# Peptides against a protein of PDB entry 1MQS: the designs that were tried, part 210

Target 1, 223 residues: chain A of PDB entry 1MQS
Amino acid sequence: ILKMLFLNKDLNNNDNITTITDDIFNQQEIIWKVLILDIKSTATISSVLRVNDLLKAGITVHSLIKQDRSPLPDVPAIYFVSPTKENIDIIVNDLKSDKYSEFYINFTSSLPRNLLEDLAQQVSITGKSDKIKQVYDQYLDFIVTEPELFSLEISNAYLTLNDPKTTEEEITGLCANIADGLFNTVLTINSIPIIRAAKGGPAEIIAEKLGTKLRDFVINTNS

## One batch from the design tools (peptide; made by RFdiffusion4, then SolubleMPNN)

Design b2_p30_5_s2 (from b2_p30_5, 9 letters changed)
Fold by OpenDDE base, seed 4:
Structure b2_p30_5_s2 (fold): chain B 223 residues (1-223), chain A 30 residues (1-30)
Amino acid sequence: as target 1 above (223 residues)
Amino acid sequence: EVLVINPGNNLKIPSSLSITDLTEEFKKLV
């Protein structure tokens, strides 16, 4: 989802996630974008991101595809919608009306060939195919309803941990907070997990802190 | 149970999920 919000720029680059983060954070200027959703994709986004997270990703406005939206001809738009004929027709209508400067289309699930052809055909008739910059199938047709997924609700954790401007003290502090949250979660689940973390980064710091807390807890409880 | 800590990814994405770039295919159809 985050990659989508950053216009999938790094998807074509075999660049490691680290390079993507560096580029995102080194971008001095936030490119403001509009995010257009449907009911289904709204649920998906809301399950993972907060409004503030969207703002940090450069999303200035988000709206439903069926809502009346004001033209922003100088602003690029990200569509994240279900692969339906109705949504395709609306996108094409938005294109015809020059509602946005650029169109980045992301479908939540597999786009059938016939609908892809329909989109292409309609766009070809408009003569504005150059405004469509991307068409992706994200395969994100899931509401994170999996009972095994939880959030610590720590705002900007990813940004803070990956921003080169973040101080070591801030990183360490955040890692401690995350470890505390995970510790509480583990206690709630009443099962001590095996912890796996990548070495040489915040993940290791979190793992070590969490491991220490869990060990201390076990010792104190068995004692 | 295994807890995997990956600060580089805020979203647990099932391994079955993939992203398909249809841009080139779209351009060929247009």
Scores: peptide ipSAE 0.272, ipTM 0.564, DockQ to the pose 0.211
Fold by OpenDDE base, seed 3:
Structure b2_p30_5_s2 (fold): chain B 223 residues (1-223), chain A 30 residues (1-30)
Amino acid sequence: as target 1 above (223 residues)
Amino acid sequence: EVLVINPGNNLKIPSSLSITDLTEEFKKLV
């Protein structure tokens, strides 16, 4: 995700540096960009990055793809959206209207060949293919299906994790609370799950805390 | 990048997200 926000340039990841550190962002040249999301990708981004992290990555504004967005013809745009016909049509419409200077398209999952062809065909008709700088698809295997979704009913969790004014201590505290909630939930399933989480953000913190709790539990129950 | 933790086996495995660059293929289709 961070790579995407930096237009898929190679980031010098040192093993000793957390993906989201002030140092990483400060060492990179900031190109101001617009980030276009959908509902699904918004959830993904929010689980990995804080608002301040987006700013550090050069995201000046982020909006939903279906929302009315003001033209910024001198600003490059990053699309991070589901590979659907609807989203493709919207992207093409944005291209037709010269809404942004450059288009970096990243699909949240594998793009079917037929949709790739559709995108290409529509873009070809516009005569503005030169503005499409990148087309990527991704596989976000850490996102679970809706039937497996549950809520811990923690109020203002999203706000707390995304507000730049939130302290690290507050974030850590919230993550601990979430991990506790997840731990309790897991105990009701009568099985120890494999935990998958996005790296670099609160999800990783939660996953590590949960993992530790579960490991300790397993050790204590087997003694 | 995805963190994978298997508490049952005390395994913590970092996994990279699969990302495919379709830019060249796209340009060929245009």
Scores: peptide ipSAE 0.405, ipTM 0.564, DockQ to the pose 0.321; fails the geometry check
Fold by OpenDDE base, seed 2:
Structure b2_p30_5_s2 (fold): chain B 223 residues (1-223), chain A 30 residues (1-30)
Amino acid sequence: as target 1 above (223 residues)
Amino acid sequence: EVLVINPGNNLKIPSSLSITDLTEEFKKLV
């Protein structure tokens, strides 16, 4: 997240957030930026950073992508939003209207090829592709609640998994979604964890799915 | 009973794998 806020420049990852922000704040000219979020990314950012941290990172204003926003044509914008057609359309509309000087686009999860192509096609029509400075996707589809605790924010997961009326297909689907979220989380923490789960229930299913995903990932990365 | 899975023996993941720079790919498509 901090890397994104500093326009994906290489930051010494070994330093604490406070040290990084203080060093940059004191040594470099602050580039003031607008941060554009959606509901999901707002929760993510809020769980990890304080308002003061955003200010130290040069974020002068933060707004929701679906909200009416005043044009700031001389200010660069960082988008940190879900990879959806709707968000892409809004970004393109903002580009068309010259809402900001530069566009740094960061998606909260993997951007499908078709959406990347759609974005490119729409941007090409505007003739303003030079304003798109960066396009990144990330794996930040989770909420950090505590230093050692996080949530995927899946509504009614517990109820669904424990409702006797829930079908096996629904359970399997939900477990897969949870495993995907956990996988993304693991990639973010930069360490392959040991997975512990209760046997005989959904936790085991999730653990196995996650384990498989991680093993496959490790194999592909070391290859 | 607890299931224990160790898929990677605490392998460190390079930071580059957590994000993907699509800028060049995007530029090629524009």
Scores: peptide ipSAE 0.396, ipTM 0.614, DockQ to the pose 0.658; fails the geometry check
Fold by OpenDDE base, seed 5:
Structure b2_p30_5_s2 (fold): chain B 223 residues (1-223), chain A 30 residues (1-30)
Amino acid sequence: as target 1 above (223 residues)
Amino acid sequence: EVLVINPGNNLKIPSSLSITDLTEEFKKLV
């Protein structure tokens, strides 16, 4: 998150910034910028950063993407939002209206290829592609509730998984979403765990999906 | 069920792999 707030520039040689220290803020030239969030990413940011941390990172104003925002044509903007068609459309509209000087787009999770193509197509029509400076996947689709606990903020997950009226398709879909969130979490904590799950239920489905994703990731990175 | 990804310890992932830069791919599509 801090790296994102500093426009994904290489912070000092310690690749593992695990601790928010004052030293991180002192090494970078402060560029004042706007931070645009959605509801989910707001929870993510709030779980790990304080208001003063945002200021130290050069964030002058933060706003929700769906809120009416005043144009700041001379100020760069960081978008940190969910990879949805709705958010893409809003970003493109902001680009068309010259709402900000530069656009640094960060998605909270993996951007599907079709949405990347949609973004590119819409931006190409505007003729303002030069204003888009960065497009990143940050894999931060979770919140930290306490030092040893995190949440994927999936509403009614427990009820859905335990309701006998829930269809197999709904359960499988929900398990996939949970596995994606866990995958993002594992990548963020920079450690691949041993996965243990009970047999014969949603936990097993989640474990299998997550295990597959992690194995594929390890194979592709060691190649 | 136990899915053993690394039997000896947690596998450390390089921090650079937790973020994907799509900028160049995006620019090629525009």
Scores: peptide ipSAE 0.291, ipTM 0.606, DockQ to the pose 0.582; fails the geometry check

Design b2_p30_5_s3 (from b2_p30_5, 9 letters changed)
Fold by OpenDDE base, seed 5:
Structure b2_p30_5_s3 (fold): chain B 223 residues (1-223), chain A 30 residues (1-30)
Amino acid sequence: as target 1 above (223 residues)
Amino acid sequence: DTLVINPGNNLKIPESLSIKDLTEEFKKLI
């Protein structure tokens, strides 16, 4: 998250948030920028950063992507939003209207190829592709509510997985989504965990899916 | 009964692998 707020520059990960922000603050002039969020990413940011952290990172103002926002044509913008067609359309509309000087786009999870192509197509039509400076997947589609507890914020997941009326297809789909979210979470903590899950239920399905994803990742990283 | 999976033996992941830069791919599509 901090790296994103500093336009994805390299940071010293061995230090705490305060030390990192202080070091950067002392090394260079602060670049003031706006931060555009959605409901999900707002929860993510709020779970790990304090108001003072945002200020030290040069965030002058933050707003929701769906809210009416005043144009700041001389100020760079950081988008940190879910990879959806709706958010892409809003970003392109903001680009068309010259709402900001530069666009640093960060998606909270993996951007599907079709949406990347859609974004590129729409941007090409505007003739303003030079204003888009970065496009990133941040893999930050979770919140941390307690030191040893995090949530993927999937509505009614427990109810769905335990309802006898839920189909096997729905269970499999939901377990895949949960495994994807957990995979993204693991990448952000910079370590491959040991997975422990109860046998005989959805937890086992999720654990196996996640284990496969992580094993594949380890193989690809070490090759 | 508990399932235990150790896919990477607590391998450390470089920060560079925790994010994906799509900028060049995006620019090639313009």
Scores: peptide ipSAE 0.405, ipTM 0.624, DockQ to the pose 0.704
Fold by OpenDDE base, seed 3:
Structure b2_p30_5_s3 (fold): chain B 223 residues (1-223), chain A 30 residues (1-30)
Amino acid sequence: as target 1 above (223 residues)
Amino acid sequence: DTLVINPGNNLKIPESLSIKDLTEEFKKLI
């Protein structure tokens, strides 16, 4: 997240956000930027960063992508939003209206090829492709609620897994989705965990799926 | 009863693996 806020420049690896922001603030001229979020990414950012951290990163203002926003044609914008057709259309509309000087687009999860192509096609038609400076996707489909606790924010997951009317196929599908989310989270946390799960239920299914994905990843990375 | 799985001995993952730069691919599509 901090890397994104500094336009994906290389930052010194430090576990302390405050130290990183202070060091950058003291050593470099602050580039003021606008941060454009959606509901999901707002929760993600708020769980990791404080308002003061955003300010130290050069974020002068942050707004929701669906809100009416004042044009700041001389200010670069960072978009950190879900990879949806709706958000792409809004970004392109902002580009057409010259709402900002530069566009740094970061998607909160993997951008499908078809949406990347759609974005490119729409931007090409505008003739303003030079204003698009970066396009990134990330794996930040989680919210940190406590230092040792996070959530994937999957709606009604507990209810679905514990409803006697839920089919085995539905449970297996949901467990796979949860395992995928956890896998993406692990990549962001930068550590392969030891997995602990209760036996005899969905937690075991999720643990096994995640364990397999992580083992495969480790094997492929070391090879 | 608890299941314990250690898939990789708590190996560190580079930050670069959590982020993908699509800029060049995007520019190529324009």
Scores: peptide ipSAE 0.402, ipTM 0.609, DockQ to the pose 0.631
Fold by OpenDDE base, seed 4:
Structure b2_p30_5_s3 (fold): chain B 223 residues (1-223), chain A 30 residues (1-30)
Amino acid sequence: as target 1 above (223 residues)
Amino acid sequence: DTLVINPGNNLKIPESLSIKDLTEEFKKLI
């Protein structure tokens, strides 16, 4: 997250948030930026960073992507939003309107190829592609509740998985979504975990899916 | 009774692998 707030520059990963922000704030020229979030990413950011941390990272203001925002044509913007068609359209509209000086786009999870192409196509039509400086997938679709606990914030997941009226397809789909979220979280933590799950239920299904994803990832990245 | 899976033997992942820079790919599509 901090790396994103500093325009994806390399930071010292051994320091805590406070040390990093204090050092940068005190020793470097602050580049003031606007942070644009959606509801999901707001929860993610809020779980990890305080308002003061954002300020120290050079975030002068943060707003929801769907909110009416005043133009700041001389200020760079960091978008940290879900990879949706709606958000892409809003970003493009902001680009068309010269809402900000520069656009640093960070998606909270994997951006599908079709949406990347859609973004590119729309941006190309505007003639303002030079203002888009970065496009990243951050894979931060989770909330840190405590140092050793996180949540994917999937509404009613437990109820859905345990409701006898839920179809097998729905369960399978939900388990896949959970596994994807866990996978992204693991990547962010920069460590391949040992997975422990209860047998005989959805947790086992999720664990197996996650295990497969992680094994495949390890194989592909070490090749 | 718990399932235990160790998919990567607790390997550390470089930070560069935790995010994906799509900027160049994006630019190529414009």
Scores: peptide ipSAE 0.384, ipTM 0.620, DockQ to the pose 0.699
Fold by OpenDDE base, seed 1:
Structure b2_p30_5_s3 (fold): chain B 223 residues (1-223), chain A 30 residues (1-30)
Amino acid sequence: as target 1 above (223 residues)
Amino acid sequence: DTLVINPGNNLKIPESLSIKDLTEEFKKLI
């Protein structure tokens, strides 16, 4: 997250958030930026960073992507939003309207190829591709609520998984989505866990899916 | 009764794996 806020510049990762922000604040000219979020990313950032951290990172204002935002044509914008067609369309509209000087786009999770192509196509039509400075995807689709506890903030997940009216296909699909979120979380925390789950329910399904994803990842990374 | 899965590696994941730069790929698509 901090790296994103500093336009994905190489930061000395060995320092505390405070040290990093203080060092940058003291040593470099602060580039003031607008931070554009969605509901999900707002929760994510709020769980990890304090308001003062954002200020030290040069974030002058933060807003929701769906909110009416005043043009700041001389100010660079960081987008940190979900990889959705809707968000892409809004970003492109912001680009068309010259809402900001530069666009640093960060997606909260993996951007599908089709959406990347859609973004590129729409941007190409605008003739303003030069304003798109960065496009990143990340694995930050979770909320840290407490030490050693986090949430994927999937609405009614528990209810859905335990509702007898829920179809097996729906359960399987939801479990896959949860496993994807957990996988992203694991990548973010930079440690491969031992997975423990209750047997005989959705937790087992999720655990197996996650385990498979992690094994495959490890194999591919070590090769 | 608990399921325990050990993916077999406790290695630290490089930060670079948590973020992917798509900028060049994006530019090539324009």
Scores: peptide ipSAE 0.406, ipTM 0.619, DockQ to the pose 0.654

Design b2_p30_5_s4 (from b2_p30_5, 9 letters changed)
Fold by OpenDDE base, seed 2:
Structure b2_p30_5_s4 (fold): chain B 223 residues (1-223), chain A 30 residues (1-30)
Amino acid sequence: as target 1 above (223 residues)
Amino acid sequence: EELVIDPGNNLKIPSSLSIKDLTEEFKKLV
């Protein structure tokens, strides 16, 4: 997230947020930017960063993508939003209207090929592709609730997994979803954890699924 | 009983793997 706020420049990942922001703020002129979020990414950003952190990162103002926003044609914008057709259309509309000087687009999760192509096609039609400086996707489908604790924000997960009326298919599907979220989380913490889970229930299913995903990832990254 | 899985022997993951730069691919499509 912090890297994104600094336009994906290389940062020393071993430093804490305060050290990084202070060093950058003190050593170079801060680039003031607008941060455009959606509901999901707002929760993510709010869980990890404070308002002061955003300011130190050069975020002058932040707004929701669906909100009416005043044009700031001389200010670069960072989009951090879900990879949806709706958000892409809004970004393109903002581009058409010269809402900002530059566009740094970061999607909160993997951008499907078809949506990438759609974005490219629409941008091509505008003739303003030069204003698109970056397109990134990330794996930030989680909320940090407190130190060393995070949530996948899956509604009623506990109830669903413990309801005797829940079907095996529903449980399996939910466990897969949880495992996917955990996998994405692991990719952001710079280490592959040892997984510990209770046997004989959903926790085991999740653990096995996650373990498989991580093993596959390790194999692929070591190749 | 507890299940223990070590999928990567505490392998460190480069930060670059959590983010994918699509800029060049995007530019090729424009």
Scores: peptide ipSAE 0.398, ipTM 0.605, DockQ to the pose 0.650
Fold by OpenDDE base, seed 4:
Structure b2_p30_5_s4 (fold): chain B 223 residues (1-223), chain A 30 residues (1-30)
Amino acid sequence: as target 1 above (223 residues)
Amino acid sequence: EELVIDPGNNLKIPSSLSIKDLTEEFKKLV
């Protein structure tokens, strides 16, 4: 998250948030920027950072992507939003209206190829592609609740998975989504965990899916 | 009974793998 707030520059990962922000704030010229969030990413940011941390990172203001926002044509904007068609359309609209000077786009989870192409196509039509400085996939689709506990913030997941009325397709889909979220989370903690899950239920399904994803990832990254 | 899966022997992974830079790919598509 901090890397994103500093336009994805390399930061010393060994320091805590406060130390990093204090050092940068005191030693470097602050580049003021706007942070654009959605509801989901707001929860993510809020779980990890304080408002003061944002300020120290040079975030002058943060707003929801769906909110009416005043143009700041001389201020760069960081978008940290879900990879949805709706958000892409809004970003492109903001680009068209010259709402900000530069656009640093960060998606909270994996951006499907079709949406990347859609974004590119729409931006191409505007003729303002030069204002798009970065497009990143941050894989931060989770909420940190405790140092050793996090949540994917999937509403009614437990109920859905355990409701006899839920279809197999729905269960499978939800398990896949959960596994994806867990996978993204694992990538951010810089370690491949041992997975423990109860047998005989959705947890096992999720664990197997996650395990497969992680194994594949390890193989691909080490090759 | 618990299922235990060790997909990577608890290996550390670089922090750089937590993000994917799509900028160049995006630029190619524009």
Scores: peptide ipSAE 0.389, ipTM 0.613, DockQ to the pose 0.711
Fold by OpenDDE base, seed 5:
Structure b2_p30_5_s4 (fold): chain B 223 residues (1-223), chain A 30 residues (1-30)
Amino acid sequence: as target 1 above (223 residues)
Amino acid sequence: EELVIDPGNNLKIPSSLSIKDLTEEFKKLV
């Protein structure tokens, strides 16, 4: 998240947030930026950063993507939003209207190829592709609620997994989604965890799926 | 009973692996 706020420059990850922000602040002049969020990313940012952290990162103002926002044509904007067609359309509309000077687009999770192509096509039509400076996707589809607890914010997951009326297909699909979310979460930390789960239920299914994903990742990383 | 899986023996993950830079791919598509 901090890396994103500093336009995806390299940061020293061995230090806490305060040390990182102080070091960067001392090395270069602060660049003031606008931060555009959605509901999900707002929760993510709020769980990790404090108001003072945003200010030290040069965030002058932050707003929701669906809100009416005043144009700031001389100010660069950082988008940190879900990879959806709706958000892409809004970003393109903001580009068309010259709402900001530069666009640094960061998606909260993997951007599907079809949406990347859609974004590119729409931007191409505007003739303003030069204003888009960065396009990133990242693995931040989770909320840190406390130091030892996080949530994927999947509504009614517990109920769905424990409802006897839920089909095997629905359970399998949900477990896959949860495993994907957990995988993304793990990639944001500095180590591959040991997975512990109860046997004989959905937790085991999820753990096995996650374990497979992580093993594949480890193999690819060490190759 | 508890299931225990150690997929990576606590392998350290560089922070750079948590994000993907799609800028060049995007520019090629425009």
Scores: peptide ipSAE 0.409, ipTM 0.609, DockQ to the pose 0.665
Fold by OpenDDE base, seed 1:
Structure b2_p30_5_s4 (fold): chain B 223 residues (1-223), chain A 30 residues (1-30)
Amino acid sequence: as target 1 above (223 residues)
Amino acid sequence: EELVIDPGNNLKIPSSLSIKDLTEEFKKLV
């Protein structure tokens, strides 16, 4: 997240948030930016950063992507939003309106190819592609509730998995989604964990799926 | 009974692996 707030520049990762922000603030001219969020990313940011951290990172103002926002044509904008068609359309509209000077787009999860193409096509039509400085996708589709506890915020997951009326296909699908979310989360914690799960239920299914994904990842990374 | 899976012996993952730069790919599509 901090890397994103500093326009994805390389940061010395060995320091805490305060030290990093202080060092940058003291050593470099701070670039003031606008941060545009959606509901999901707001929860993510709020779970990790404090308001003061945002200010130290040069975020002068932050707002929701769906809210009416005042034009700041001389200020660069960081978008940190879900990879949806709706958000892409809003970003493009902001671009058309010269809402900001520069656009740094960061999606909260993997951007599907079709949406990337859609974004590119729409931006191409505007003739303002030069204002798009960065396009990133990330894997921050989770909320940190405690230092060692997080949530994927999947609605009714527990109910669905424990409802006897739920089909095997539905369970398998949900477990796959959970495993994907966990996998993405693991990539952000800088270590591959040991997975512990109860046997004989959905937790086992999820654990096996996650384990397979992580093993494959390790193999591919070490190759 | 508890299932225990160790897929990577607690291997450290670089932070860069959680982020993908799509800028060049995007520019090629524009």
Scores: peptide ipSAE 0.411, ipTM 0.607, DockQ to the pose 0.670

